# Peptides against a protein of PDB entry 3OIQ, part 33

Target 1, 212 residues: chain A of PDB entry 3OIQ
Amino acid sequence: KNRIFVSSSKDFEGYPSKAIVPVQFVALLTSIHLTETKCLLGFSNFERRGDQSQEDQYLIKLKFKDRGSERLARITISLLCQYFDIELPDLDSDSGASPTVILRDIHLERLCFSSCKALYVSKHGNYTLFLEDIKPLDLVSVISTISTKSTNSSKHSSSELISECDLNNSLVDIFNNLIEMNRDEKNRFKFVKLIHYDIELKKFVQDQQKVL

## One batch from the design tools (peptide; made by RFdiffusion4, then SolubleMPNN)

Design b1_p12_5_s2 (from b1_p12_5 with S1M Q3S N10D)
Fold by OpenDDE base, seed 4:
Structure b1_p12_5_s2 (fold): chain B 212 residues (1-212), chain A 12 residues (1-12)
Amino acid sequence: as target 1 above (212 residues)
Amino acid sequence: MTSVDESLEDPL
């Protein structure tokens, strides 16, 4: 079955009530929930959803059923946090107690762009997303991709690869949503509060604000 | 409204 690119978590409202569908999306990491019994990652593209929270629009489960899957989940969280420079409590504590990690609002301090592959699994009209693969995206590479492909609207042929256009459009939409949040005085998100806020990000945001 | 079901098992 071909993997479906998902631009919005609203797309799942139209999905079958009993299915297994491979999906892919790009979003910002918003939360990490690691306990003794479960591992969840929250992601968002910050689409406006009325009065609903803009965090955790994509809630993804990691397999957490046995020691092997638990170890893989912990390694996945450790590697993501190392990549994004997120401080975690020591997950390898010799105390035999599995540390609980609950991080929220990650996007207020760091823009953690991630390309996620997941299985949409539904039963009785409810669903869960199970993580198949995750690729962290470098912010400089994201900015470069948006800036360069705004000029290259020309021709890559239909092969079974997720359209480079879909990825770019979703990255642009995320930045546009963040710009709107930054303009809202009631929104906690501000670009100047990001720990990695630099001259390049500042310039990109200022240039993108002229298109909106 | 499709809701997230925390009881669903990984099919893998």
Scores: peptide ipSAE 0.323, ipTM 0.893, DockQ to the pose 0.552
Fold by OpenDDE base, seed 2:
Structure b1_p12_5_s2 (fold): chain B 212 residues (1-212), chain A 12 residues (1-12)
Amino acid sequence: as target 1 above (212 residues)
Amino acid sequence: MTSVDESLEDPL
């Protein structure tokens, strides 16, 4: 089945009430919820949804049914957090209690761009996204990609091609939404509060702000 | 209104 690129989590409102649809999107990591019984990752494009929270627009479930899936979920979280410099408590604690990790508002401190492959699974008009694959994106690489309007087709095989346009458009839309949030005095998000806020990100944001 | 249902099982 062809994987569908999703630009908006509103697209799921039009999806079949009983389906399994492979999807892909790009979003910022907003939350991590690891307990003894579940693992959830929240992502957002920060699309305006009226008065609804802009966080966790894409709530992704990791399989957490057996020791193998639990281990994979913990490894996935550890690797993501290592990549984004997110401090986690040791998930491998020799204490037979699995550590509970609840992180929220990750985007207020770090821009954690991620390309996600997931299964949309619906039943009776409700759905869950199950994580199939996740690729963290380097912020410098994201900035460079947007800035260069790069037509550099990395020749991935024709069956998994996200249009480079869809990826770039989603990355631009996320930055535009973050710029709007940064301009809103009521919004907690501010670029200058990011731990990794540097001269490069500052310049990029300033240049994007002139086009908006 | 389509809602997230955390009770759904992974089909994989």
Scores: peptide ipSAE 0.323, ipTM 0.893, DockQ to the pose 0.516
Fold by OpenDDE base, seed 3:
Structure b1_p12_5_s2 (fold): chain B 212 residues (1-212), chain A 12 residues (1-12)
Amino acid sequence: as target 1 above (212 residues)
Amino acid sequence: MTSVDESLEDPL
């Protein structure tokens, strides 16, 4: 079944009111919501949506129905947080109560680029995105990918119909949106407030700002 | 207008 690359979470407004559609997108991790009964990940491309919050444009649900799915969700969150250097409370506390984790505004401290595979599931015009797969992306690799304009289509097997162009365009759009947010004095996002703000990211942002 | 519905179950 062909997976659809999604460039905007607005694309879902045009999706069928009753469907199951495999999708993929690239976005920044903005929130983690782990409770006793659910696990949600928020992602955003920071597309301008009027006065609406630019966070959680993609709300992704992890399966959380039984002890096996709960354990898988907790492991997934732990591994993502380890990759992005996000501090979590110990999820294995002997208290028998599943620890609640609520993180918001993650993008204000860390740029957590993620390639997500999900199922769009709709009923009666309502939808949920269910996580199938997540790949964290290294920021240096993202910057390199945008800067080099990869004309070398690495021939990843013809079964993933996701164009390298779609990925690159989405990464560029995210950075352009972050540059606009950084220029806005009212916006809380500032590159200089990122924990991993280095000379490479600074140079990249300065070079992109000259083109915008 | 599509809205997010957290009550939907994973079909997997």
Scores: peptide ipSAE 0.321, ipTM 0.893, DockQ to the pose 0.505
Fold by OpenDDE base, seed 5:
Structure b1_p12_5_s2 (fold): chain B 212 residues (1-212), chain A 12 residues (1-12)
Amino acid sequence: as target 1 above (212 residues)
Amino acid sequence: MTSVDESLEDPL
């Protein structure tokens, strides 16, 4: 089955009440919920949904059923946090208590762009997204990709029909949504409060703000 | 409104 690119988590409202659909999206990491019994990742594109919280629009479950899947989940979290410079509590506590990690509102401090592959699994009109793959995206690379309007259709004949257009459009939409949030005095999100707020990001935001 | 159901099993 072809993987479906998802631009909005609202797309799932039109999905079959009993299906398994491979999906892909790009979003910002907003939350991490690792406990003894589950691992969840929250993502958002910050699409306006009325008065609803814009965080965790994509709630992704990691398999956490056995020691192997638990280990894979913990490694995935560790690698993501290492990549995004997210401080985790020491997972190596010799106390046989599995470390609990609960992080929320990650986007207020760090822009953690991630390309996610997941399985949409539905039953009786409810669904869960199961993580298949995650690729953290470098912010400089994201900014470069948006800025260059990559007309470099390098026809890399890889059968991953990720429309480069769909990825780029979603990245632009995320930044536009963040710019709107930054302009809203009531919104907690501010670019200047990001730990990694640099001259490049500042310039990019200023240039995007002129187009909006 | 489709809700997230954490009780669903991973098919993998």
Scores: peptide ipSAE 0.323, ipTM 0.894, DockQ to the pose 0.554

Design b1_p12_5_s3 (from b1_p12_5, 4 letters changed)
Fold by OpenDDE base, seed 3:
Structure b1_p12_5_s3 (fold): chain B 212 residues (1-212), chain A 12 residues (1-12)
Amino acid sequence: as target 1 above (212 residues)
Amino acid sequence: MTQVDDSLEDPR
């Protein structure tokens, strides 16, 4: 089955009311919600949606039904947080009680770019996105990719050809949205408040701001 | 308008 690249979470408004559709998108990690009963990841491209919160535009569920799926979810969260330098409480508590993790507004401190593969599953016009795969993206690599417009086709095997153009366009759109948020005095997002704000990111933002 | 449904099960 062909995987669909999703540029906007509004695309799901046009999706079938009963379907299973493999999708992929790129977005920023905005929230982590791990409880005793569920694991959710929030993502956003910060597309303007009127007065609605721009957080959690893509709400992704991890399978969380048994000890095996719970362990896989905890390992997934741990590895993502380790990659993005997100501090988590110790998830391996000997006490048998699974620690509750609730992180929000992650994008205010860290730009956690992620390429997500998910299953869109709908029933009666409601849907859920279930995580299939997640690849964290390095910010330096994202900046380099946008700056070079490099169509360096990573020759991954022909069956999951997401257009490198679709990925690059979505990364540009995310940065443009962040630049608009940074210009808005009412918006909490500011590049200078990012923990990892450096000379490279500063220069890139300044150069993009001249084009917008 | 499609809504997020927290009651849906992973089909895998």
Scores: peptide ipSAE 0.404, ipTM 0.928, DockQ to the pose 0.533
Fold by OpenDDE base, seed 4:
Structure b1_p12_5_s3 (fold): chain B 212 residues (1-212), chain A 12 residues (1-12)
Amino acid sequence: as target 1 above (212 residues)
Amino acid sequence: MTQVDDSLEDPR
């Protein structure tokens, strides 16, 4: 089945009330919820939704039913946090107690761009997104991709690749939304409060602000 | 609010 690129989590409002649809999107990691019984990842593109929280627009469930799936979930969280320099408690505690991790508002400290593949599963009009694959994206690579307007459609014709246009548009939209949040005095998001705020990101934001 | 239906199972 062809994987569908999703530019907005509103697209799911038009999806069938009973379906299984492979999807993909690009968004910022906003939350991590790991307990004894479940693992959830929150993502957002920060699209304006009126007075609704812009956090967790994409809530992704990891399979967490048996020791094998639980271990895979913990490894996935560990690898993501290692990649983004997110400090976690040791998930491999010999104490037999599964550590609880609840992180929120991750985007206030770190821009954790992620390319996600998920399975949309709906029943009776409710849905869940199940994680299939996740690729963390390097911020320098994201900035470079937007800046170069990568028109090099290298037609690597053989795997379920995200359209370069869809990827670039989503990355631009995220940055534009972050710029709007940064301009809003009521919004907690500020680029200057990011731990990794450097001269490159500063310059990119300043240049992007001139186009909006 | 995107309600995750916790009753839904991964079909995989």
Scores: peptide ipSAE 0.395, ipTM 0.923, DockQ to the pose 0.704
Fold by OpenDDE base, seed 5:
Structure b1_p12_5_s3 (fold): chain B 212 residues (1-212), chain A 12 residues (1-12)
Amino acid sequence: as target 1 above (212 residues)
Amino acid sequence: MTQVDDSLEDPR
């Protein structure tokens, strides 16, 4: 079955009321919810959706039904947090309470770009996204990808890779949305408040701001 | 807030 690239989580409003659709998107990690009974990852492209919170536009459920799936979920969270330098409370506390992790607004401190594969599963008009795969994206690689592809229309071959155009367009859209948020005095998001705000990101943002 | 339908099962 072909995987559908999703540029907006609004696309799901048009999806069948009963379906299983493999999807993929790129977004920023916005939240982590790990409890004793569930694991959720929130992602956003910060598409304007009226007055609603722009976080968690893509809410992804990890399988969390048995010890094996729970372990996989915890490892997934640990690896993501290690990759993005997100401090987790010690998950290994010998206190027999399963550690609860609730992180929100991650994008206010760190730009955690992620390529997600999920199953859209719907029943009776409601849906859930189930995580299939997640690839964290390096910010330098994201910046480089956006900066270089504005010039090279190289027609390289139709292999089953998600249109490299769709990924790039979504990355550009995310940055454009972040630039708009940064310009909004009411928005809490500011590039200068990112822990990893460096000269490269500063320059990139300044250059993108001139095009918008 | 995207309502995760907790009644939906992962088909995998």
Scores: peptide ipSAE 0.393, ipTM 0.920, DockQ to the pose 0.662
Fold by OpenDDE base, seed 1:
Structure b1_p12_5_s3 (fold): chain B 212 residues (1-212), chain A 12 residues (1-12)
Amino acid sequence: as target 1 above (212 residues)
Amino acid sequence: MTQVDDSLEDPR
């Protein structure tokens, strides 16, 4: 089955009430929820949704049914947090209780761009996204990719490749949404409050703001 | 309107 690129989590409103669909999207990591019984990752593209929270627009479940899947979920979270310099409480506490991790509003301190492959599973008009694969994206690489308009439309017409255009458009849309949030005095998001706010990100945001 | 359901199981 071909994987569908998803530009908006609103696309799921048009999906079948009973289906299994492989999907892929790019978004910012917004939350981590690890308990004894569940592992969830929240992502957002910050698309405006009226009065709804702009966080956790994509809620992804990790398989958490047995000791093997629980271990894989904990390792996945640890590796993501190491890549993004997210401080986790020590998972190695000698107390045989699995540590609970609840992180929210991650995007207020760090832009954690992630390319996610998930399985959309629906039943009776409800759905869940199950994680298949996750690739963290480096912010410098994201900025360079947006700045370099790929003039190389090499028509590799393989029906399985997410168009480089769809990925780039989604990354641009995320930055445009963040710029709008940064301009809103009521919005908590500010680029200058990011821990990794450097000269490169500052220049990129200033150049994007001239086009909007 | 499709809603998130926490009761769904991974089919894999």
Scores: peptide ipSAE 0.407, ipTM 0.929, DockQ to the pose 0.526

Design b1_p12_5_s4 (from b1_p12_5, 5 letters changed)
Fold by OpenDDE base, seed 5:
Structure b1_p12_5_s4 (fold): chain B 212 residues (1-212), chain A 12 residues (1-12)
Amino acid sequence: as target 1 above (212 residues)
Amino acid sequence: MTSVDDSLEDPR
């Protein structure tokens, strides 16, 4: 079955009430919720949804049913946090209490762009996204991809042609939404408050602001 | 709020 690229989490409102659909999207990591019994990752593209929170528009569940899946979930979180330079409490506490990690509003401090593959699983009109794969995206690479408009059609003949267009459009949309949030005095998001705010990001934001 | 239905199982 072909994987569907999802540009908006509103697309799921049109999905079947009973289905299993492989999906893919790009979004910013907004939350991490690791407990003894659950592992959830929140993502957002910050699409305007009226007065609703722009966080956790894509709530992804990691399999967390057995020691193997729990270990995989913990490793996945550790690797993501290491990649994005997110400080985790020591997961290796010899105290037999499984460490609880609850991080929210990650996007206020760090832009954690991620390409996610998930299974949309619905039953009786409710759905859950189950993580299949996650690829963290480097911010410099994201900025370069948007800036170059590189239709570098490297004809990599893999049958998972996410149109480079869909990915690029979604990345542009995310940045446009962040620029709008940054312009809104009521919005907590400000580029200058990002820990990794540098001259390159500053320049990119300034250049994108001229196009909007 | 699309409630994550915790009753849904990962089919994998």
Scores: peptide ipSAE 0.361, ipTM 0.905, DockQ to the pose 0.644
Fold by OpenDDE base, seed 4:
Structure b1_p12_5_s4 (fold): chain B 212 residues (1-212), chain A 12 residues (1-12)
Amino acid sequence: as target 1 above (212 residues)
Amino acid sequence: MTSVDDSLEDPR
């Protein structure tokens, strides 16, 4: 089955009540929930949903049912946090107690762009997204991709069924949503509060603000 | 509200 690119988590409202659908999306990491019994990653594109929270629009489950899957989940979380420079408690506690990690509002301090592959699994109208693969995206590479592809519709026929246009459009939409949040005085998100806020990001945001 | 079903298992 071909993987479907998802631009909005609202797309799942139209999905079958009983299905298994491979999906892919790009979003910002917003939360990490690791306990003794479950591992969840929250992601968002910050699409406006009225009065609903803009965080955790994509809630992704990691397989967490045996020691092997638990270890893989912990390694996945550790590697993501190392990549994004997120401080975690030591997950390798010799004490035999699995550390609990609950991080929220990650996007207020760090823009953690991630390309996710997941299985949409539905039963009786409810669904879960199960992580298949995750690729962290470098912010400089994201900025460069938006800046260069806005000018070059080079139809490189990459044999990957996912349009490079869909990825770029979603990255642009995320930045546009963040710019709107930054302009809203009630919104906690501010670019100047990001730990990694630099001259390059500042310039990019200023240039994108002129197009909106 | 699309509820995340915590009872769903990974089919893999």
Scores: peptide ipSAE 0.367, ipTM 0.907, DockQ to the pose 0.616
Fold by OpenDDE base, seed 3:
Order: structure tokens, then C-alpha cells, then sequence
Structure b1_p12_5_s4 (fold): chain B 212 residues (1-212), chain A 12 residues (1-12)
């Protein structure tokens, strides 16, 4: 089955009430929920949805059923947090109690761009997204890609026909949504409050604001 | 409107 690129989490409203569909999207990491019984990742594109919360528009479930899947989930969270410089409590503590991690509003401190592959699974008109793969994206690389409109498809990744255009369009849409949130005095999101706010990000935001 | 269902199992 071909993987579908998803630009909006509203696309799932049109999906079949009983299906298994491989999907891919790009979004910002907004939450991590690791307990003794489940592991969830929240993502958002910050698409305006009226008065609804813009957080956790994509709720991704990790397999968490046995010691092997729990270990894989913990390793996935550790590697993701290490890449984004997110402080976690030691998940390997010898105390026999698996530490609970509940992080929210990650986007208020760090822009954690992630390309996610997931399995959309629906039954009786309800759905869950199960994580298949996650690729963290470097912010400098994201900014450079948007700025250059890099049409240079390096021909070597022959296997997945997800257009570089769909990824780039979604990255632009996310930044446009963040610019709108930054302009709103009622919105908690501000670029100047990001821990990694530098001269490059500042310049990029200023240049994007002139086009909007 | 499709809602999130936490009761669903990973088919993998």
C-alpha cells in the first residue's frame, strides 16, 4: 500500500471507519506521555481549529505491551529527547519503578520538527495512530530548506515517493502558523522565549513576516 | 467525526 502524506489532521475526518492506512506527516513535538501502561507522543502543525487547543493534533501511540516493546519505547523517547536537548529523568533507574514522564507544551521552549511515519488504524469510526518511524529534523536544516526552495532532489533515495514539495509546504505552513501565534497577544507561544532563539532564527522569522 | 480510540491495538 502506498504511504499517504498528511498535511492536516483534519484529513482523518474523511478516512474510512474501518481501515489500516500507512501515513506520513511533519509536525512539531508538543507532548511526551510515558507511564507504566502507555507511551504517547503529541504533535501539532498549529492549524487554526476555532476555539480548540492547537496542541496534540496528532496523538501517536507507541507499542507498549511487553518488556521488549516497553524497552523500545523508552529507547525511542531517550534518543528523541537527546536529539532535541530535552531533559529527561533517568529512565534506567535501578529502583525497579519505571519513571513516569509527562511533558507538555514542548513547542513553547523548543521547536522540535519531526517527520513521522505512522499507521492509521480505525474501527467503528474511531482511530489511533501507531508510530512506525520518527526522524527528528534539525532546525538549521529546516530553515535552509525553506529559504532555498531546494529543488535539488538528490536522486539517491529511490524508495519513497513522498514529494520533497509536500514536506516543504508543510514546514512553511507550520512557520506561518507560529508567526500568527507569535503576533497574537493572547497566545503563549513567542519566538523570543525559545531556548534556542538565535540570530539565524530571528532573521528567518523577520523575512517570513514580510511576506505574510 | 472520527475520534481517537485508545482501546485500539497495534496490528504489528
Amino acid sequence: as target 1 above (212 residues)
Amino acid sequence: MTSVDDSLEDPR
Scores: peptide ipSAE 0.367, ipTM 0.910, DockQ to the pose 0.523
Fold by OpenDDE base, seed 1:
Structure b1_p12_5_s4 (fold): chain B 212 residues (1-212), chain A 12 residues (1-12)
Amino acid sequence: as target 1 above (212 residues)
Amino acid sequence: MTSVDDSLEDPR
């Protein structure tokens, strides 16, 4: 089955009440929930949904059923947190107690852009997204990709028809949503409060704000 | 309208 690119988590409202559909999206990491029994990652595009929390629009489960899947989930979380400079409590504590990690509002301190492959699994009109693959995206690379607006349809015949257009449009939409949140005095999100707020990000945001 | 369900299992 072809993988479907998802631009909005609202797309799932039109999905079958009983299906298994491979999907892909790009979003910001907003939460991490690791316990003894489950591992969840929250992602958002910050699409406006009235008064609902803009966080965790994509709730992704990692397989967490046996020692092998638990270990893989923990390694995945550790590698993501290392890539984004997210401080985790020592997961290797000799105490034999599986460390609990609950992080929320990650986007208030760090823009953690991630390309996710997942399985949409539905039953009786309820669904879950199960992680298949995750690629963290470098912020400088995201900014460069948006800024260079690839007019070069390079004929790279990779059979993964993720239109470079769909990825770029989703990245632009995320930044536009963040700019709107930054302009709202009631919104907690502010670019100047990001730990990694530099001259490059400042300039990019200022240039995007002139087009909006 | 589909809602998130934490009871679903990974089919893999």
Scores: peptide ipSAE 0.370, ipTM 0.911, DockQ to the pose 0.515

Design b1_p12_6_s1 (from b1_p12_6, 5 letters changed)
Fold by OpenDDE base, seed 1:
Structure b1_p12_6_s1 (fold): chain B 212 residues (1-212), chain A 12 residues (1-12)
Amino acid sequence: as target 1 above (212 residues)
Amino acid sequence: SAKFTDVEEFEF
């Protein structure tokens, strides 16, 4: 089945009540929930949705049903946190208790851009998203991609035509939403409070603010 | 409208 690019988590409201649909989206990591019994990742594009929280618009389950899936989930969380410089409590504690990790509002300190492949699974009008693949995106690479807006459709192989345009449009939309949040005095998000706020990000935000 | 759920019934 062809993978569907998802620009909004509202799209799932219109999805079939009994289906299996491979999807892909790009969003910011907003939360991590790792316990003894489950692993969830929260993501958001910060699309304005009335009075609803803009965090965790995409909730993604990692399989956590056996020792093999639990190990894979823990490794996935460790690698993501290492890539984004997120401090985890020592996962290797000699006490045979699996460490609990509950992180929220990650976007207030770090812009963790992620390209996610997931499986939409629905039954009885409810759905779950299962993680199939995750690619962390470097912020410098995201900024360069938006800035260079390449009209060159590089002819990569015909089987995964998620348009480079869909990715780029979603990245632009995320930054526009963050700029609006930064301008809102009531919003907790501020670019200057990001741990990785540098001259490059500052310049990029200033240039994008002139177009909005 | 389909709603997100974390119920174990979806674990495959």
Scores: peptide ipSAE 0.385, ipTM 0.880, DockQ to the pose 0.334
Fold by OpenDDE base, seed 3:
Structure b1_p12_6_s1 (fold): chain B 212 residues (1-212), chain A 12 residues (1-12)
Amino acid sequence: as target 1 above (212 residues)
Amino acid sequence: SAKFTDVEEFEF
């Protein structure tokens, strides 16, 4: 089955009320919710939706039914947090109580770009998204990709033809949305408040602001 | 329109 690239989480409003659809999107990690009974990741591209919160536009569920799936979820969270330099409590506590992790507004401190593969599963007019795969994206690589308009098709096998154009367009849209949020005095997001705010990111933002 | 839900009925 062909995987569908999703540019907006609004697309799911038009999706079938009973389906299983493999999807992919790129977004910023905004939240982590790990409890004793569930694991959720929140993502956003910060698309304007009127007065609604721009956080958690994509909610992604990790399977969390048994000790094996719970362990896989915890490993996934640990690896993502290690990649993005997000501090977590020790998840391997010998105390039979699994630590609860609730992180919100991650994008206010770190730009955690992620390429997500998920299953859209719907029933009775409701849906959920199950995580199939996640690739964290390096910010320097994202900036370089946008700046070069890179047509360098890395020889990935012809079976995962998500157009490099769709990914690049979505990355540009995310940065444009962040620039608009940064200009809004009411918005909490500011580039200068990011922990990893450097000269490269500053220059890139300044150059993009001249085009918008 | 379909709405997001976190209900266990979707876990397969």
Scores: peptide ipSAE 0.387, ipTM 0.882, DockQ to the pose 0.321
Fold by OpenDDE base, seed 4:
Structure b1_p12_6_s1 (fold): chain B 212 residues (1-212), chain A 12 residues (1-12)
Amino acid sequence: as target 1 above (212 residues)
Amino acid sequence: SAKFTDVEEFEF
């Protein structure tokens, strides 16, 4: 199935007003909204959009219409939070009340890189993104990928797979945007405030800052 | 331009 790689959430402004389009993007997890009635994930590449907030540029809905879909949503959130070391209240509480989770500005404490597959569904000039698949990306693996691929391969692999170049370019763009945010004194984002800020990330950021 | 909406009518 032809899946479109999306480099910007602005691309959706040009999408058909009545369509179902499989899409994929890479972004940072910025928010989690789990209530009794809905589950939303917010993502951003921190593309500058004037004076608008840079978080939640990609809002993705998890299906939440029955006990089976609700369970899948809760499991998905639990696994993501476990992977990124995000503290959640126990979602499996036998107490019959579905725990509400509202996390915002996740990127201020943790860089949660995620490769998302979604369905763009549009009707009547509006759209929703439905989560199909999510892959959390390890930060060390992201850093290594950027550091190794920035130099070498225009390998035209004619496979129907999303170009490994598109993924890498999006990861570079995210880091460049974060570097700009870190330089802005008005921006709350600072690399040194990340819980996982280590010597490796520090070196990588310092080296990327020399290219910008 | 299409706008994001969190409306139940999109559940397929």
Scores: peptide ipSAE 0.393, ipTM 0.885, DockQ to the pose 0.343
Fold by OpenDDE base, seed 5:
Parts: structure tokens; C-alpha cells; sequence
Structure b1_p12_6_s1 (fold): chain B 212 residues (1-212), chain A 12 residues (1-12)
């Protein structure tokens, strides 16, 4: 089955009411919800949706139905948080209680770019996204990818064509949306408040702001 | 419009 690249979480509103569709998108990690009974990840492209919160536009469920899936979910969260330098409470509490992790507004402190593969599963006009795969993206790599208009279409095989263009367009759109949020005095998001705000990100943002 | 839901009926 061909995986569909999703540029907007609004696309799911037009999806079949009873389907299983493999999808992929790129977004910023905005929330983590890990409890004893569930694991959810929130992502956003910060696409403008009127007065609605721009966070958690993509809600993704990790399977959490047995010890194996729970372990995989916990490991996934640990690895993501380690990659993005997100502080987690020690998941190995000697107390036998599985720690609860509820993080929100992650994007206010860290830009956690992620390429997500998921299964869209719909029934009765509702849907769930199940995580299949997640790849954290390095911010320096994201900046470099946007800055270097990919002139090198190396002809690698046509079957993994989630178009490098679709990925790049989504990354550009995210940054454009973040720039707009940064310009809005009412928006809590500010690049200068990011923990990892450096000279490179500053320069990139300043250069992108001149194009908008 | 289809809405996200976290319901057991989607578990597989």
C-alpha cells in the first residue's frame, strides 16, 4: 500500500469513514501523554485554524494494550525525550508505579521536528492515528535542508517517493507558521525563548523573515 | 468531519 504524505491534519476530515490508510507527515512534537493506560503524542504544523489552538493538530496513539506494547511505548518516549533533551522523570521508579508523563507546549521550549509514519484507522466517522514509526529530525539538518534548495534530485528509486519536495514544503510551512507566531504579540511562541536558541537558528529565522 | 478519538474500537 502506498503511504500518503499528509501536509495538513485537515486532510483527515476528507478521508473515508471506514478505512485503514498508511500516512506520513512531518510536524513539531507539541505534547506527550504517557499514563498507566495510554500513550499519546501530539504534533503540530501550526497551520492557522482560526481561533483554535494550533497545538496537537496530529494526535497519535501508541499501542498500549499489553506489556510488550507498553514497553515499546515507554522506550519510544524515552528515546524521543533523550534525542530532544526533554527531561523526563525517572521511568525506572523503584516504587513499581509506572511514572505518568504529561508534557504540553513542548514547542515553546524546543523545536522537536519529527517525521511520523502512522496508520489512519477510521470507523463510524471517527478516526485514530496509530504510530508505526517516528524519526526525530535534527534542527541543524532541517535548517540546512530548507536553506539548500535541493538541486540534487539524486534519482533514488521511485517507490520511496514521499517526495523530498513534500517534506521540504512541510518544513518550510512549519517555519513560516512559527515566524508568524513569533511576530504575533499575543502568541506565546517566541524563538528567543527556545532553550536551544543559537546563532544558527537566529540567522536562519532572520533570513526567512526577509522572504515572508 | 471525522474527528480524532481514543477509543478501544480502533485497537488492532
Amino acid sequence: as target 1 above (212 residues)
Amino acid sequence: SAKFTDVEEFEF
Scores: peptide ipSAE 0.390, ipTM 0.883, DockQ to the pose 0.359

